Peptides against a protein of PDB entry 1EMU. Designs and how they scored, part 138

Target 1, 132 residues: chain A of PDB entry 1EMU
Amino acid sequence: PPYLKWAESLHSLLDDQDGISLFRTFLKQEGCADLLDFWFACTGFRKLEPCDSNEEKRLKLARAIYRKYILDNNGIVSRQTKPATKSFIKGCIMKQLIDPAMFDQAQTEIQATMEENTYPSFLKSDIYLEYT

## One batch from the design tools (peptide; made by RFdiffusion4, then SolubleMPNN)

Design b2_p30_7_s4 (from b2_p30_7, 8 letters changed)
Fold by OpenDDE base, seed 3:
Structure b2_p30_7_s4 (fold): chain B 132 residues (1-132), chain A 30 residues (1-30)
Amino acid sequence: as target 1 above (132 residues)
Amino acid sequence: SISDELLRSYFTELLETDPSVKEIAELLLS
């Protein structure tokens, strides 16, 4: 069943709507849902193909992601991303160099945080175990 | 690699439950 695949990899969990829902519920209880929200925001941002018609939209979205997750020093995303990574993103925003890959390093670091901490904890949680 | 459907579903649900991500969700869903 799908829940067994979720335990095999984070990728399998994040490729399943039911898995995502349970995982986010768990993260919210742990006070770290921003990790997953940021991860999905980065994915959505990267999927926007640059063109004349969406230039302003992409800039606005990049700024919104930056303000919400990177600039907030009290946020878990900011605490779990390296200073050099955050500085790079800030530079892109200030220079308005909005490459589709500008959040890739930050997303990688947040994914590593989930892989090392919250994902294993989720598999031991009552939410997951009661579902199985 | 996340499908467009999963992405849309994710942020559609967030719009209903978390006002703090409204700006991001609306931009991604527009």
Scores: peptide ipSAE 0.794, ipTM 0.970, DockQ to the pose 0.892
Fold by OpenDDE base, seed 2:
Structure b2_p30_7_s4 (fold): chain B 132 residues (1-132), chain A 30 residues (1-30)
Amino acid sequence: as target 1 above (132 residues)
Amino acid sequence: SISDELLRSYFTELLETDPSVKEIAELLLS
């Protein structure tokens, strides 16, 4: 069953709607759902190919992601991203240079945080174990 | 890689339950 694949890799968990739902519920209880929301926001942002028709949307989205997750020093995402990474993102926003890859490093760092901490904890949680 | 369908499903649900991500969700779903 799919839940066995979820325990094999974070990738398998994040490719499954049911797995994501359970994982996000767990993260909410731990006060760190922003990790997953940010990760998906970065993925969605990167998938928006630059063109004249979506330039305004891409800029607005980049700014929104920056304001919610990077600028807030009290947020879990900000605390789990390197200063140089956040500085680079800020620079892109200020210069309005909105490359599809501008959040890649931040997403990598947040993914590492999940791999090392919240994902293993999820597999030990009542939410996951009761589902199995 | 994450499918477009999975992304849409994720942010559609967030739009319904979490107002703090409304701006991001609406932009991604537009």
Scores: peptide ipSAE 0.796, ipTM 0.971, DockQ to the pose 0.881
Fold by OpenDDE base, seed 5:
Order: structure tokens, then sequence, then C-alpha cells
Structure b2_p30_7_s4 (fold): chain B 132 residues (1-132), chain A 30 residues (1-30)
């Protein structure tokens, strides 16, 4: 069943709407749902292929992601991303150099945080175990 | 990689339940 695949990899969990729903519920209880929201925001941003018609949208989205997750020094995403990574993103925003890959390093670092901490904890949680 | 459908479903739900991500969700769903 799908829940067994979720335990095999974070990728399998994040490729399933039911798995994502349970995982996000767990993260909310732990006060760290922003990790997953940011991860998905980065994925969505990267999927917007640069073109004349979406230039303004891409800039607005990059700014919104930056303001919500990177600029707030007290936020969990900011605390779990390296200073150099945040500085790079800030630079891209200030220079309006909005490359599709500009959040890739930050997304990688947040993914590592989930892999090492919240994902293993989720598999030990009542939410997951009661679902199985 | 994450499918477009899964991504849209994720932010559609967030748009309905979390006003703090409204701007991001609306931009991604537009």
Amino acid sequence: as target 1 above (132 residues)
Amino acid sequence: SISDELLRSYFTELLETDPSVKEIAELLLS
C-alpha cells in the first residue's frame, strides 16, 4: 500500500496527495509547516518557464517567497538556510535577476532539514502510525 | 518531479485554509 512507500523515501511521500496531507498536518503540529510550503513554492517557481508573458509574475512570486520565508529571521525556513544562501537570494531580488534556479540551493537545504529531522519524526508519529 | 496537478492541488488547499500564503498561492495558480 502507498503508506509503505512513504516510509521508503521522502520523495514517495511528497508524490502522494494523501501522504502530503498527513505530513503537513504533522508539520503544523510541530510548528514547521513552512518547511513544506516553502519547498512546494520553490518547485512551483522553478516550473514557471521564463518568457515575456510571465516576467512580471515571476518577479512578484520571487519577491513574495523571499519576503515570507527568507527575510523573516525568526522563521524556521530562515533559521534552516545558510547565510550565504539567503544572501544570494536577496541579491537576485535586489538585482531583479530572477533565474528559475535561484531558490534551488535553499530548497535543497530545507529538503535536507526535512530528511534529517521532520520526516523521520513523522514516521514515528501517531498520525502516521494510526494511518497504517 | 512534482506534477502540475499535485502542485495545483497543494496550493488550492492552502489558499482556502491559510491566508498567509494567499499571495504566493494566487501567483502560482494564475
Scores: peptide ipSAE 0.794, ipTM 0.971, DockQ to the pose 0.855
Fold by OpenDDE base, seed 4:
Structure b2_p30_7_s4 (fold): chain B 132 residues (1-132), chain A 30 residues (1-30)
Amino acid sequence: as target 1 above (132 residues)
Amino acid sequence: SISDELLRSYFTELLETDPSVKEIAELLLS
């Protein structure tokens, strides 16, 4: 069953709508849903292919992600990303150099945070265990 | 990799339940 695959890898969990829903619910209870929201935002951003028609949209989205998760020093995403990573993103925003990969390092760092902390905790949670 | 469908579903739900992510969700869904 799918729930067994969720326990095999975070990737498997994030490839399943039900798994994602349960995981986000768990993260919200833990006060760290921003980790997953940011991760998905980065994925969505990277999937937007650069073109003339998407330029303004991509810039707006990059700025929105930056303001929401990187600029807020009190946010969990900001706390779980390296200063150099945040500085790089800021530089991209200021220079309006909006490469599809500009959030990749930050996404990697947040993914590592989930892998090391929240994902294992989720597998021990009532939310997951009740589903199994 | 995450499918477009999963991504859209994710932010569609967020748009309905979490106003703090509205701007990002709307941009991704547009």
Scores: peptide ipSAE 0.796, ipTM 0.971, DockQ to the pose 0.882

Design b2_p30_8_s1 (from b2_p30_8 with E3A Q5R N7A K10R L17V T21E E27A)
Fold by OpenDDE base, seed 4:
Structure b2_p30_8_s1 (fold): chain B 132 residues (1-132), chain A 30 residues (1-30)
Amino acid sequence: as target 1 above (132 residues)
Amino acid sequence: SEAARLAAIREAFTKLVGEEEAEELIALIE
């Protein structure tokens, strides 16, 4: 069953609708659901092919990601991203150099946070264990 | 699945730019 695959890799968990839902529920209880939202926002952002017609939308989205997750010093995403990474993103925003990969390093760091902390805890949680 | 990923991306975008804008963005990547 899929829940066994979830225990094998975070990738499998985040590729499954039910897995995402359960993990989100767990993260909300832990006060760190922003990790997942940021991760998926970055994933989606990277998929947007830059062109003249979507420049405004891409910039708006990039600014929103930056303001919500990077600038918020009290947020878990900000606390789990390195200063140099946040500075790079700020630079991209200020210069309006909105490359599809501009959030890649931040996403990698947040993914590492999940891999090392919340994902293992999820597999030990009542939410996951009761589902199995 | 691709559908699961897109749904999660839509939710993430919605929290950032609202439902209408999120749907427009998703249409660009689906």
Scores: peptide ipSAE 0.837, ipTM 0.977, DockQ to the pose 0.892
Fold by OpenDDE base, seed 3:
Structure b2_p30_8_s1 (fold): chain B 132 residues (1-132), chain A 30 residues (1-30)
Amino acid sequence: as target 1 above (132 residues)
Amino acid sequence: SEAARLAAIREAFTKLVGEEEAEELIALIE
């Protein structure tokens, strides 16, 4: 069953509607749902192909991601991303150089945070265990 | 699944730019 795949990899968990839902519920209880929202925001952002018609929208989205998750020093995402990574993102925003991959390093760092902490904890949680 | 990912992306975008613009963005990656 899918829940067994979720225990095999975070990728499998995040590829499943029910898995995402349960993991989100868990993260909310832990006060770190922003990790997941940031991760999916980055995933979506990377899928946006740069072109003249969507340049403004892409910039706006990039700025929103930056302001909500990177610039907020009180946020879990900011605390779990390295200063150099945040500085790079800031530079991209300031220069308006909005490459689809500009959040990749930050996403990698947040993914590592989930892999090391919240994901293992989720697999030990009542939410997951009751589902199994 | 792709549908699950898109739904999660939509939710993430909505929290950033609102529902209307999130839908526009999702349309670009569908």
Scores: peptide ipSAE 0.837, ipTM 0.977, DockQ to the pose 0.934
Fold by OpenDDE base, seed 2:
Structure b2_p30_8_s1 (fold): chain B 132 residues (1-132), chain A 30 residues (1-30)
Amino acid sequence: as target 1 above (132 residues)
Amino acid sequence: SEAARLAAIREAFTKLVGEEEAEELIALIE
């Protein structure tokens, strides 16, 4: 069953509707749901192909990601991303160089945070164990 | 699944730019 695959890979968990839902519930209880929202925002952003007609929308989205998750020093995403990574993103925003991959490093760092902390805790949580 | 991923992306985008613009963005990646 899918829940067994979730215990073997974070990727499997994040590729499953029920897995995402349960993990989100857990993260909300832990006060760190922003990790997941940021991760999916980055995933979606990378899928947007740059073109003249999409420039305004892509820039707006990039700015929103930056302001909500990177610039907020009190946020968990900001605390779990390296200064050099945040500086690079800031530079892209200021220079309006909005490459589809501009959030890749930040996403990698947030994914590592989940792998090391919240994901293992989720597998030990009542939310997951009661589902199984 | 792709559907699950798109739904999660839509939710993430909505929190950032609102429902209307999120739907426009999702239409570009579907």
Scores: peptide ipSAE 0.836, ipTM 0.977, DockQ to the pose 0.873
Fold by OpenDDE base, seed 5:
Formats: C-alpha cells, sequence, structure tokens
Structure b2_p30_8_s1 (fold): chain B 132 residues (1-132), chain A 30 residues (1-30)
C-alpha cells in the first residue's frame, strides 16, 4: 500500500496527495508547516520558464517567497537556511535577477532539514501510525 | 502524482500571491 512507500522515501510521501495531507497536519502540530509550503513554492517557481509575458508575475512570486520565508528571521525556513544562501537570494531580488533556479540551494537545505528531522519523526507519529 | 504535486504547488502559491494569481501561475506549468 502507498503508506509503505511513504516510509521508503520522502519523495514518495511528497508525491502522494494523502501523504502530503498527513505530513502537513503533522508539521502544523510541530509548528513547522512552512517547510513544506516553501519546498513546494520552490518546486513550482523552478517550473516557470522566463518570458516577456510572465516576468512581472515571476518577480512578484520571487519577492513573496523572499519576504515570507527568507527575510523573516523568526521563521523556521530562515532558521534552517545558511546565511550565505539567504544573502544570495537577497542579492537576486535586489538585482532583479530571478533565474528559475535561484531558490534551489535553499530548497536543498530545507529538504535536508525535513529528511533529518521532521520526516523521521512523522514516521513515528500517531498520525502516520494510526493511518497504517 | 503530478496532480498531487500541482495541487500542493497551487496551495503554496496561493499563500504567497492569492488565489487568482496562483491559478494563473499554475496554468503556466501544468
Amino acid sequence: as target 1 above (132 residues)
Amino acid sequence: SEAARLAAIREAFTKLVGEEEAEELIALIE
């Protein structure tokens, strides 16, 4: 069943509608649901191919990601990303150099945080175990 | 699935730029 695949990899969990829902519920209880929203925001942002017609929308989205998750020093995403990574993103925003991959390093660091902490804890949680 | 991933991206975008703008962005990547 799908829940067994969720225990095999974070990728499998995040590829499943029910898996995402349960993991989000768990993260909310832990006060770190922003990790997941940031991860998916980065995934979506990277899929936006730059063109004249979407430049304004891409810049607006990039600024929103920056202000909500990177600039907020009290946020879990900011606390779990390296200063150099945050500085790079700030530079991109200030220079309006919004390459599709500009959040890749931050996403990698947040993914590592989930892999090392919240994902293993989720697999031991009542939420996951009661689902199985 | 791709559908599940797109739904999660839509939710993430909505929290950032609102429902209308998020829908327009999703249309560009689906």
Scores: peptide ipSAE 0.837, ipTM 0.977, DockQ to the pose 0.904

Design b2_p30_8_s2 (from b2_p30_8 with N7A L17V T21E E30K)
Fold by OpenDDE base, seed 3:
Structure b2_p30_8_s2 (fold): chain B 132 residues (1-132), chain A 30 residues (1-30)
Amino acid sequence: as target 1 above (132 residues)
Amino acid sequence: SEEAQLAAIKEAFTKLVGEEEAEELIELIK
Protein backbone atom coordinates (compact mmCIF):
# COMPACT_ATOMS: atom_id res chain seq x y z
CA PRO B 1 0.00 0.00 0.00
CA PRO B 2 1.05 3.60 -0.59
CA TYR B 3 1.60 4.34 3.09
CA LEU B 4 4.39 1.79 3.15
CA LYS B 5 6.07 3.55 0.27
CA TRP B 6 5.80 6.79 2.22
CA ALA B 7 7.93 5.24 4.92
CA GLU B 8 10.54 4.24 2.36
CA SER B 9 11.19 7.73 1.01
CA LEU B 10 10.10 11.31 1.37
CA HIS B 11 9.83 11.44 -2.40
CA SER B 12 7.15 8.77 -2.34
CA LEU B 13 5.27 10.67 0.32
CA LEU B 14 5.40 13.93 -1.63
CA ASP B 15 4.32 12.21 -4.83
CA ASP B 16 1.04 11.02 -3.31
CA GLN B 17 -2.04 13.16 -2.85
CA ASP B 18 -2.99 11.55 0.43
CA GLY B 19 0.59 11.57 1.59
CA ILE B 20 0.91 15.27 0.90
CA SER B 21 -2.34 15.97 2.69
CA LEU B 22 -1.41 14.06 5.82
CA PHE B 23 2.10 15.44 5.89
CA ARG B 24 0.75 18.96 5.50
CA THR B 25 -1.60 18.41 8.42
CA PHE B 26 1.30 17.22 10.51
CA LEU B 27 3.52 20.12 9.49
CA LYS B 28 0.79 22.61 10.32
CA GLN B 29 0.55 21.19 13.82
CA GLU B 30 4.30 21.56 14.10
CA GLY B 31 4.19 25.12 12.81
CA CYS B 32 6.33 24.35 9.79
CA ALA B 33 3.97 23.95 6.86
CA ASP B 34 5.99 26.58 5.02
CA LEU B 35 8.66 23.95 4.41
CA LEU B 36 6.28 22.05 2.19
CA ASP B 37 4.85 25.06 0.41
CA PHE B 38 8.32 26.35 -0.32
CA TRP B 39 9.43 22.98 -1.63
CA PHE B 40 6.51 22.76 -4.03
CA ALA B 41 6.89 26.39 -5.05
CA CYS B 42 10.48 25.68 -6.00
CA THR B 43 9.48 22.55 -7.86
CA GLY B 44 6.90 24.46 -9.83
CA PHE B 45 9.18 27.38 -10.48
CA ARG B 46 11.83 25.14 -12.01
CA LYS B 47 9.25 23.76 -14.41
CA LEU B 48 8.51 27.16 -15.92
CA GLU B 49 10.23 27.53 -19.27
CA PRO B 50 11.82 30.94 -19.63
CA CYS B 51 10.55 32.99 -22.56
CA ASP B 52 9.66 36.55 -23.38
CA SER B 53 5.98 36.00 -22.66
CA ASN B 54 6.71 34.44 -19.26
CA GLU B 55 9.27 36.96 -18.09
CA GLU B 56 6.90 39.09 -16.05
CA LYS B 57 5.12 36.15 -14.44
CA ARG B 58 8.34 34.34 -13.61
CA LEU B 59 9.87 37.43 -12.08
CA LYS B 60 6.76 38.08 -10.04
CA LEU B 61 6.71 34.53 -8.76
CA ALA B 62 10.41 34.59 -7.95
CA ARG B 63 9.97 37.82 -6.03
CA ALA B 64 7.05 36.35 -4.14
CA ILE B 65 9.01 33.26 -3.15
CA TYR B 66 11.90 35.43 -2.07
CA ARG B 67 9.79 37.83 -0.03
CA LYS B 68 7.66 35.21 1.67
CA TYR B 69 10.21 32.56 2.50
CA ILE B 70 13.74 33.92 2.14
CA LEU B 71 13.52 37.54 3.22
CA ASP B 72 11.55 36.77 6.39
CA ASN B 73 14.34 36.07 8.85
CA ASN B 74 11.87 34.79 11.41
CA GLY B 75 10.40 32.21 9.05
CA ILE B 76 11.30 28.57 9.27
CA VAL B 77 12.44 28.44 5.64
CA SER B 78 14.82 31.32 6.17
CA ARG B 79 16.12 29.77 9.38
CA GLN B 80 16.78 26.49 7.60
CA THR B 81 18.60 27.93 4.60
CA LYS B 82 22.23 28.97 4.55
CA PRO B 83 23.14 32.65 4.43
CA ALA B 84 25.08 32.14 1.21
CA THR B 85 22.06 30.50 -0.38
CA LYS B 86 19.80 33.34 0.62
CA SER B 87 22.32 35.89 -0.60
CA PHE B 88 22.51 34.19 -3.97
CA ILE B 89 18.75 34.28 -4.34
CA LYS B 90 18.69 37.93 -3.34
CA GLY B 91 21.30 38.63 -5.97
CA CYS B 92 19.24 36.95 -8.65
CA ILE B 93 16.20 38.97 -7.67
CA MET B 94 18.06 42.26 -7.59
CA LYS B 95 19.69 41.60 -10.95
CA GLN B 96 16.49 40.16 -12.39
CA LEU B 97 18.42 37.07 -13.44
CA ILE B 98 15.64 34.57 -13.03
CA ASP B 99 17.12 31.19 -13.90
CA PRO B 100 14.80 28.20 -13.45
CA ALA B 101 17.34 26.67 -11.08
CA MET B 102 17.83 29.74 -8.89
CA PHE B 103 16.01 28.13 -5.93
CA ASP B 104 17.55 24.67 -6.31
CA GLN B 105 20.06 25.01 -3.51
CA ALA B 106 17.48 26.42 -1.14
CA GLN B 107 15.08 23.63 -2.02
CA THR B 108 17.81 21.08 -1.38
CA GLU B 109 18.48 22.54 2.04
CA ILE B 110 14.81 22.59 2.95
CA GLN B 111 14.43 19.04 1.70
CA ALA B 112 17.32 18.02 3.92
CA THR B 113 15.61 19.68 6.86
CA MET B 114 12.48 17.67 6.21
CA GLU B 115 14.44 14.45 5.69
CA GLU B 116 16.30 14.87 8.95
CA ASN B 117 13.54 16.18 11.18
CA THR B 118 9.91 16.52 10.18
CA TYR B 119 9.71 13.48 7.91
CA PRO B 120 10.96 11.01 10.53
CA SER B 121 8.73 12.64 13.12
CA PHE B 122 5.78 12.33 10.78
CA LEU B 123 6.31 8.59 10.50
CA LYS B 124 6.08 8.38 14.28
CA SER B 125 3.06 10.65 14.50
CA ASP B 126 -0.48 9.68 15.36
CA ILE B 127 -1.54 11.14 12.03
CA TYR B 128 0.49 8.64 10.06
CA LEU B 129 0.06 5.69 12.40
CA GLU B 130 -3.70 6.07 12.50
CA TYR B 131 -3.73 6.05 8.72
CA THR B 132 -1.87 2.75 8.57
CA SER A 1 1.37 11.35 -9.30
CA GLU A 2 1.49 14.19 -11.75
CA GLU A 3 -1.94 15.33 -10.64
CA ALA A 4 -0.88 15.41 -7.01
CA GLN A 5 2.25 17.33 -7.88
CA LEU A 6 0.41 19.92 -9.95
CA ALA A 7 -2.22 20.36 -7.26
CA ALA A 8 0.40 20.92 -4.61
CA ILE A 9 2.31 23.32 -6.83
CA LYS A 10 -0.85 25.25 -7.59
CA GLU A 11 -1.62 25.54 -3.91
CA ALA A 12 1.88 26.79 -3.25
CA PHE A 13 1.65 29.30 -6.10
CA THR A 14 -1.76 30.47 -4.95
CA LYS A 15 -0.35 31.42 -1.57
CA LEU A 16 2.25 33.50 -3.38
CA VAL A 17 0.55 35.20 -6.30
CA GLY A 18 -3.15 34.46 -5.91
CA GLU A 19 -5.55 32.07 -7.56
CA GLU A 20 -5.72 33.70 -10.97
CA GLU A 21 -2.00 34.00 -11.47
CA ALA A 22 -1.45 30.52 -10.08
CA GLU A 23 -3.83 29.07 -12.64
CA GLU A 24 -1.98 30.80 -15.42
CA LEU A 25 1.33 29.51 -14.15
CA ILE A 26 0.07 25.96 -13.91
CA GLU A 27 -1.02 26.10 -17.53
CA LEU A 28 2.51 27.05 -18.45
CA ILE A 29 3.88 24.06 -16.56
CA LYS A 30 1.59 21.56 -18.25
Scores: peptide ipSAE 0.841, ipTM 0.978, DockQ to the pose 0.913
Fold by OpenDDE base, seed 4:
Structure b2_p30_8_s2 (fold): chain B 132 residues (1-132), chain A 30 residues (1-30)
Amino acid sequence: as target 1 above (132 residues)
Amino acid sequence: SEEAQLAAIKEAFTKLVGEEEAEELIELIK
């Protein structure tokens, strides 16, 4: 069953609709659902191919990601990303250099946070165990 | 699945730019 795959890798968990839903529920209870939303926002952002017609939308989205997750010093994403990473993103925003990969390092750091902390905890949670 | 990924991305985008803009963005990455 899929839940066994979820225990094998975070990737498998995040590739499954039910897995995402359960993990999100868990993260919300832990007060860190922003980790997942940021991760998917970055994934989606990277998929947007830059062109003249979508420049405004891409910039708007990048600004939104920055303001919500990076600029908020009290947020879990900000606290789990390195200062140099946040500074780089700020620089991109200020210079309006909106490369599809501009959030890659931050996403990597947030993914590491999930791998090391929330994902293992999820597998030990009542939410996951009761599902199995 | 791709469907699951797109749904999660859309939800993430919605929290950032709203439902309408999120839907437009999703169409760009499909």
Scores: peptide ipSAE 0.842, ipTM 0.978, DockQ to the pose 0.933
Fold by OpenDDE base, seed 5:
Structure b2_p30_8_s2 (fold): chain B 132 residues (1-132), chain A 30 residues (1-30)
Amino acid sequence: as target 1 above (132 residues)
Amino acid sequence: SEEAQLAAIKEAFTKLVGEEEAEELIELIK
């Protein structure tokens, strides 16, 4: 069953609609749902191929990601990303150099946070165990 | 699944730029 695959890898969990839903519920209870929203925002952002017609939309989205998750020093995403990574992103925003990969390092760091902390905790949670 | 991924991305985008803009962005990803 799918729930067994979820225990094998975070990737499997995040590839499943039900898995995402349950994990989100868990993260909300832990006060860290922003980790997941940031991760998916970065994934989506990287998929946007730059062109003249979408430049404005890409810039707006990049700025929104920056302001919501990186600039907020009290947010969990900001606390779990390295200063150099946040500085790089700020630089990209200021210079309007909006490369599809500009959030990759931040996403990697947030993914590591989930792998090391919230994902293992999720597998031990009542939410997951009661689902199985 | 790809559908699950797109749905999650759309939700994330919606929180950032609103539903209408998020829908437009998702169409660009597809």
Scores: peptide ipSAE 0.842, ipTM 0.978, DockQ to the pose 0.891
Fold by OpenDDE base, seed 2:
Structure b2_p30_8_s2 (fold): chain B 132 residues (1-132), chain A 30 residues (1-30)
Amino acid sequence: as target 1 above (132 residues)
Amino acid sequence: SEEAQLAAIKEAFTKLVGEEEAEELIELIK
């Protein structure tokens, strides 16, 4: 069943609707649901192909990601991203150089945080175990 | 699944730019 695949990789968990839902519930209880929202925001952002017609929308989205997750020093995403990574993103925003890959390093760092902490904890949680 | 991914992305976008613009962005991704 799918829940067994979730225990094999974070990728399998995040590719499954039920897996995402349960993991989100767990993260909310842990006060770190922003990790997941940031990860999916980055995934979606990278999928947007730059063109004249969507330039304003992409810039607005990039600014929103920056302000909500990177600039907030009290947020878990900010605390789990390296200063150099945050500085790079800030530079892109200030220069209005909005490359589809501008959040890739930050997403990688947040993914590592989930792999090392919240994902293993989720697999030991009542939420996951009761589902199985 | 692709559907699960798009739904999660839309939710993430909605929290950032609102429902209307999030929907427009998802259409660009499809």
Scores: peptide ipSAE 0.841, ipTM 0.978, DockQ to the pose 0.893

Design b2_p30_8_s4 (from b2_p30_8 with Q5K N7K K10Y A12S L17V T21E E30K)
Fold by OpenDDE base, seed 3:
Formats: C-alpha cells, structure tokens, sequence
Structure b2_p30_8_s4 (fold): chain B 132 residues (1-132), chain A 30 residues (1-30)
C-alpha cells in the first residue's frame, strides 16, 4: 500500500495526495507547516518558464516567497536556511534577476530539514501510525 | 501523482498571491 512507500522516501510521501494531506496535518500540529508550503512554492516557481507575458507574475510570486518565508526572521523557513542562501535570494529580488532556479538552494536546505527532523517524526506520529 | 503535486502547489501559491493569481499561475505550469 502507498503508506509503506511513504516510509521509504520523502519523495514518495510528497507525490501522494493522501500522504501530503497527512504530512501537512502533522506539520501544522508541530507549528512548521511553512516548510511544506515553501517547498511546494519553490517547486511550482521552478516550473514557470520565463517569457514576456509572465514576467510580472513571476516577479510578484518571487517577491511573495521572499517576503513570506525568507525575510520573516521569526519563520521556521528563515531559521532553517543559511544566511548566504537568503542573501543570494535577496540579491536576485533586488536586481530583478528572477531565474527559475533562484530558490533551488533554499529548497534543498528546507528539504534537508524535513528529511532530518519532521519526516522521521511524522513516521513515528499517531497520525501516520493510525493511518496504517 | 502530478495532480497531487499541482494541487499542493496551488495551495501554496494561494497563500502567497491569492486564489485568482494562483489559478492563473497553475495554468502556466500545467
């Protein structure tokens, strides 16, 4: 069953609608749902192909991601990303160099945080165990 | 699944730019 695959990799968990839902519920209880929201925001952002018609929308989205997750010093995403990574993103925003990959390093760091902390905890949680 | 990920992306975008803009963005990445 799918829940067994979820225990094999975070990727499998995040590829499944039910897995995402349960993991989100768990993260909300832990006060760190922003990790997942940021991760998916970065994934979606990278999928946007730059062109004249979507330049404004891409910039707006990039600014929103930056302001909500990177600039917020009280946020878990900001606390779990390296200063150099945050500075790079700030630079991209200020220079309006909005490359599809501009959040890749930050996403990698947040993914590592989930892999090392929240994902293992989720697999030990009542939410996951009761589902199995 | 691709649909599951798109839904999650949409929800993330909605929290950032609102439902209307999120819908437009999702159409661009489908």
Amino acid sequence: as target 1 above (132 residues)
Amino acid sequence: SEEAKLKAIYESFTKLVGEEEAEELIELIK
Scores: peptide ipSAE 0.833, ipTM 0.976, DockQ to the pose 0.933
Fold by OpenDDE base, seed 5:
Structure b2_p30_8_s4 (fold): chain B 132 residues (1-132), chain A 30 residues (1-30)
Amino acid sequence: as target 1 above (132 residues)
Amino acid sequence: SEEAKLKAIYESFTKLVGEEEAEELIELIK
């Protein structure tokens, strides 16, 4: 069953609608749902192919990601990303250099946080265990 | 699945730029 695959990798968990839903519920209880929202925002952002017609939309989205998750020093995403990574993103925003990969390092760091902390805890949680 | 990920991306975008803009963005990455 799918729940067994979820225990094998975070990738499998985040590839499943039910897995995402349960993991989000867990993260909300832990006060760190922003980790997942940021991760998916970065994934979506990277998929946007730059062109003249979507430049404004891409810039707006990049600014929104920056303001909500990176600029807020009290946020969980900001606390789990390195200063150099946040500075790089700030630079891209200020220069309006909006490369599809501009959030890749931040996403990697947030993914590592989930892999090392919240994902293992999820597998030990009542939410997951009661589902199995 | 790809559909599951797109849905999650949409929800993340909605929190950032609103439903209307998020719908337009999702169409660009499909």
Scores: peptide ipSAE 0.833, ipTM 0.976, DockQ to the pose 0.907
Fold by OpenDDE base, seed 4:
Structure b2_p30_8_s4 (fold): chain B 132 residues (1-132), chain A 30 residues (1-30)
Amino acid sequence: as target 1 above (132 residues)
Amino acid sequence: SEEAKLKAIYESFTKLVGEEEAEELIELIK
């Protein structure tokens, strides 16, 4: 069953609608839901091909991601991203250089945080175990 | 699945720019 694959990799968990839902529920209880929201926001952002017609939308989204997750020093995403990474993102925003990959390093760092902490904890949680 | 990921992306975008803008963005990445 799919839940067995979820235990094999975070990738499998995040590729499954039910897996995402359960993991989100767990993260919310842990006060860490922003990790997942940021991760998917970055994934979606990278998929947006830059062009003249969507420049405004892409810039708006990039600024929103920056303000909500990077600029907030009290947020878990900010706490789990390196200063140099946040500085780079700030630079992109200020210069309005909105490359599709501008959040890649931050996403990598947040993914590592999930892999090392919240994902293993999820597999030990009542939420996951009761589902199995 | 790709559908699962798109849904999750949509939800993330909605929290950032609202439902209307999120819907427009999702159409761009489909």
Scores: peptide ipSAE 0.834, ipTM 0.976, DockQ to the pose 0.932
Fold by OpenDDE base, seed 2:
Structure b2_p30_8_s4 (fold): chain B 132 residues (1-132), chain A 30 residues (1-30)
Amino acid sequence: as target 1 above (132 residues)
Amino acid sequence: SEEAKLKAIYESFTKLVGEEEAEELIELIK
């Protein structure tokens, strides 16, 4: 069953609609749903190939990601990203150099946070265990 | 699945730029 694969890797969990839903529910209860929203935002952002027609949309999205998750020092994403990483992102925003990979390091750091903390906790949670 | 990920991306984008623009962005990455 899919739930067994979820226990094998975070990737498997985040590749499954039900897995994402349950994990999101868990994260909300833990007050850290922003980790997942940020992770998927970065994933989506990287998929946007730069071109003249989408330049405005990409810049707007990048700014939104920055303001919501990076700039907010009280947010969990900001707390779980390195100062140098946040500084780099800020620089990209200020210079309007919006490379598809500009959030990659931040996403990596947030993924590590999930791997080390929230994902293991999820597998021990009533939400997951009752689903199995 | 790719569909599951796209849905999650859409939901994430919606929180950032609204439903209308999120829909436009998703069409660009499909």
Scores: peptide ipSAE 0.833, ipTM 0.976, DockQ to the pose 0.929

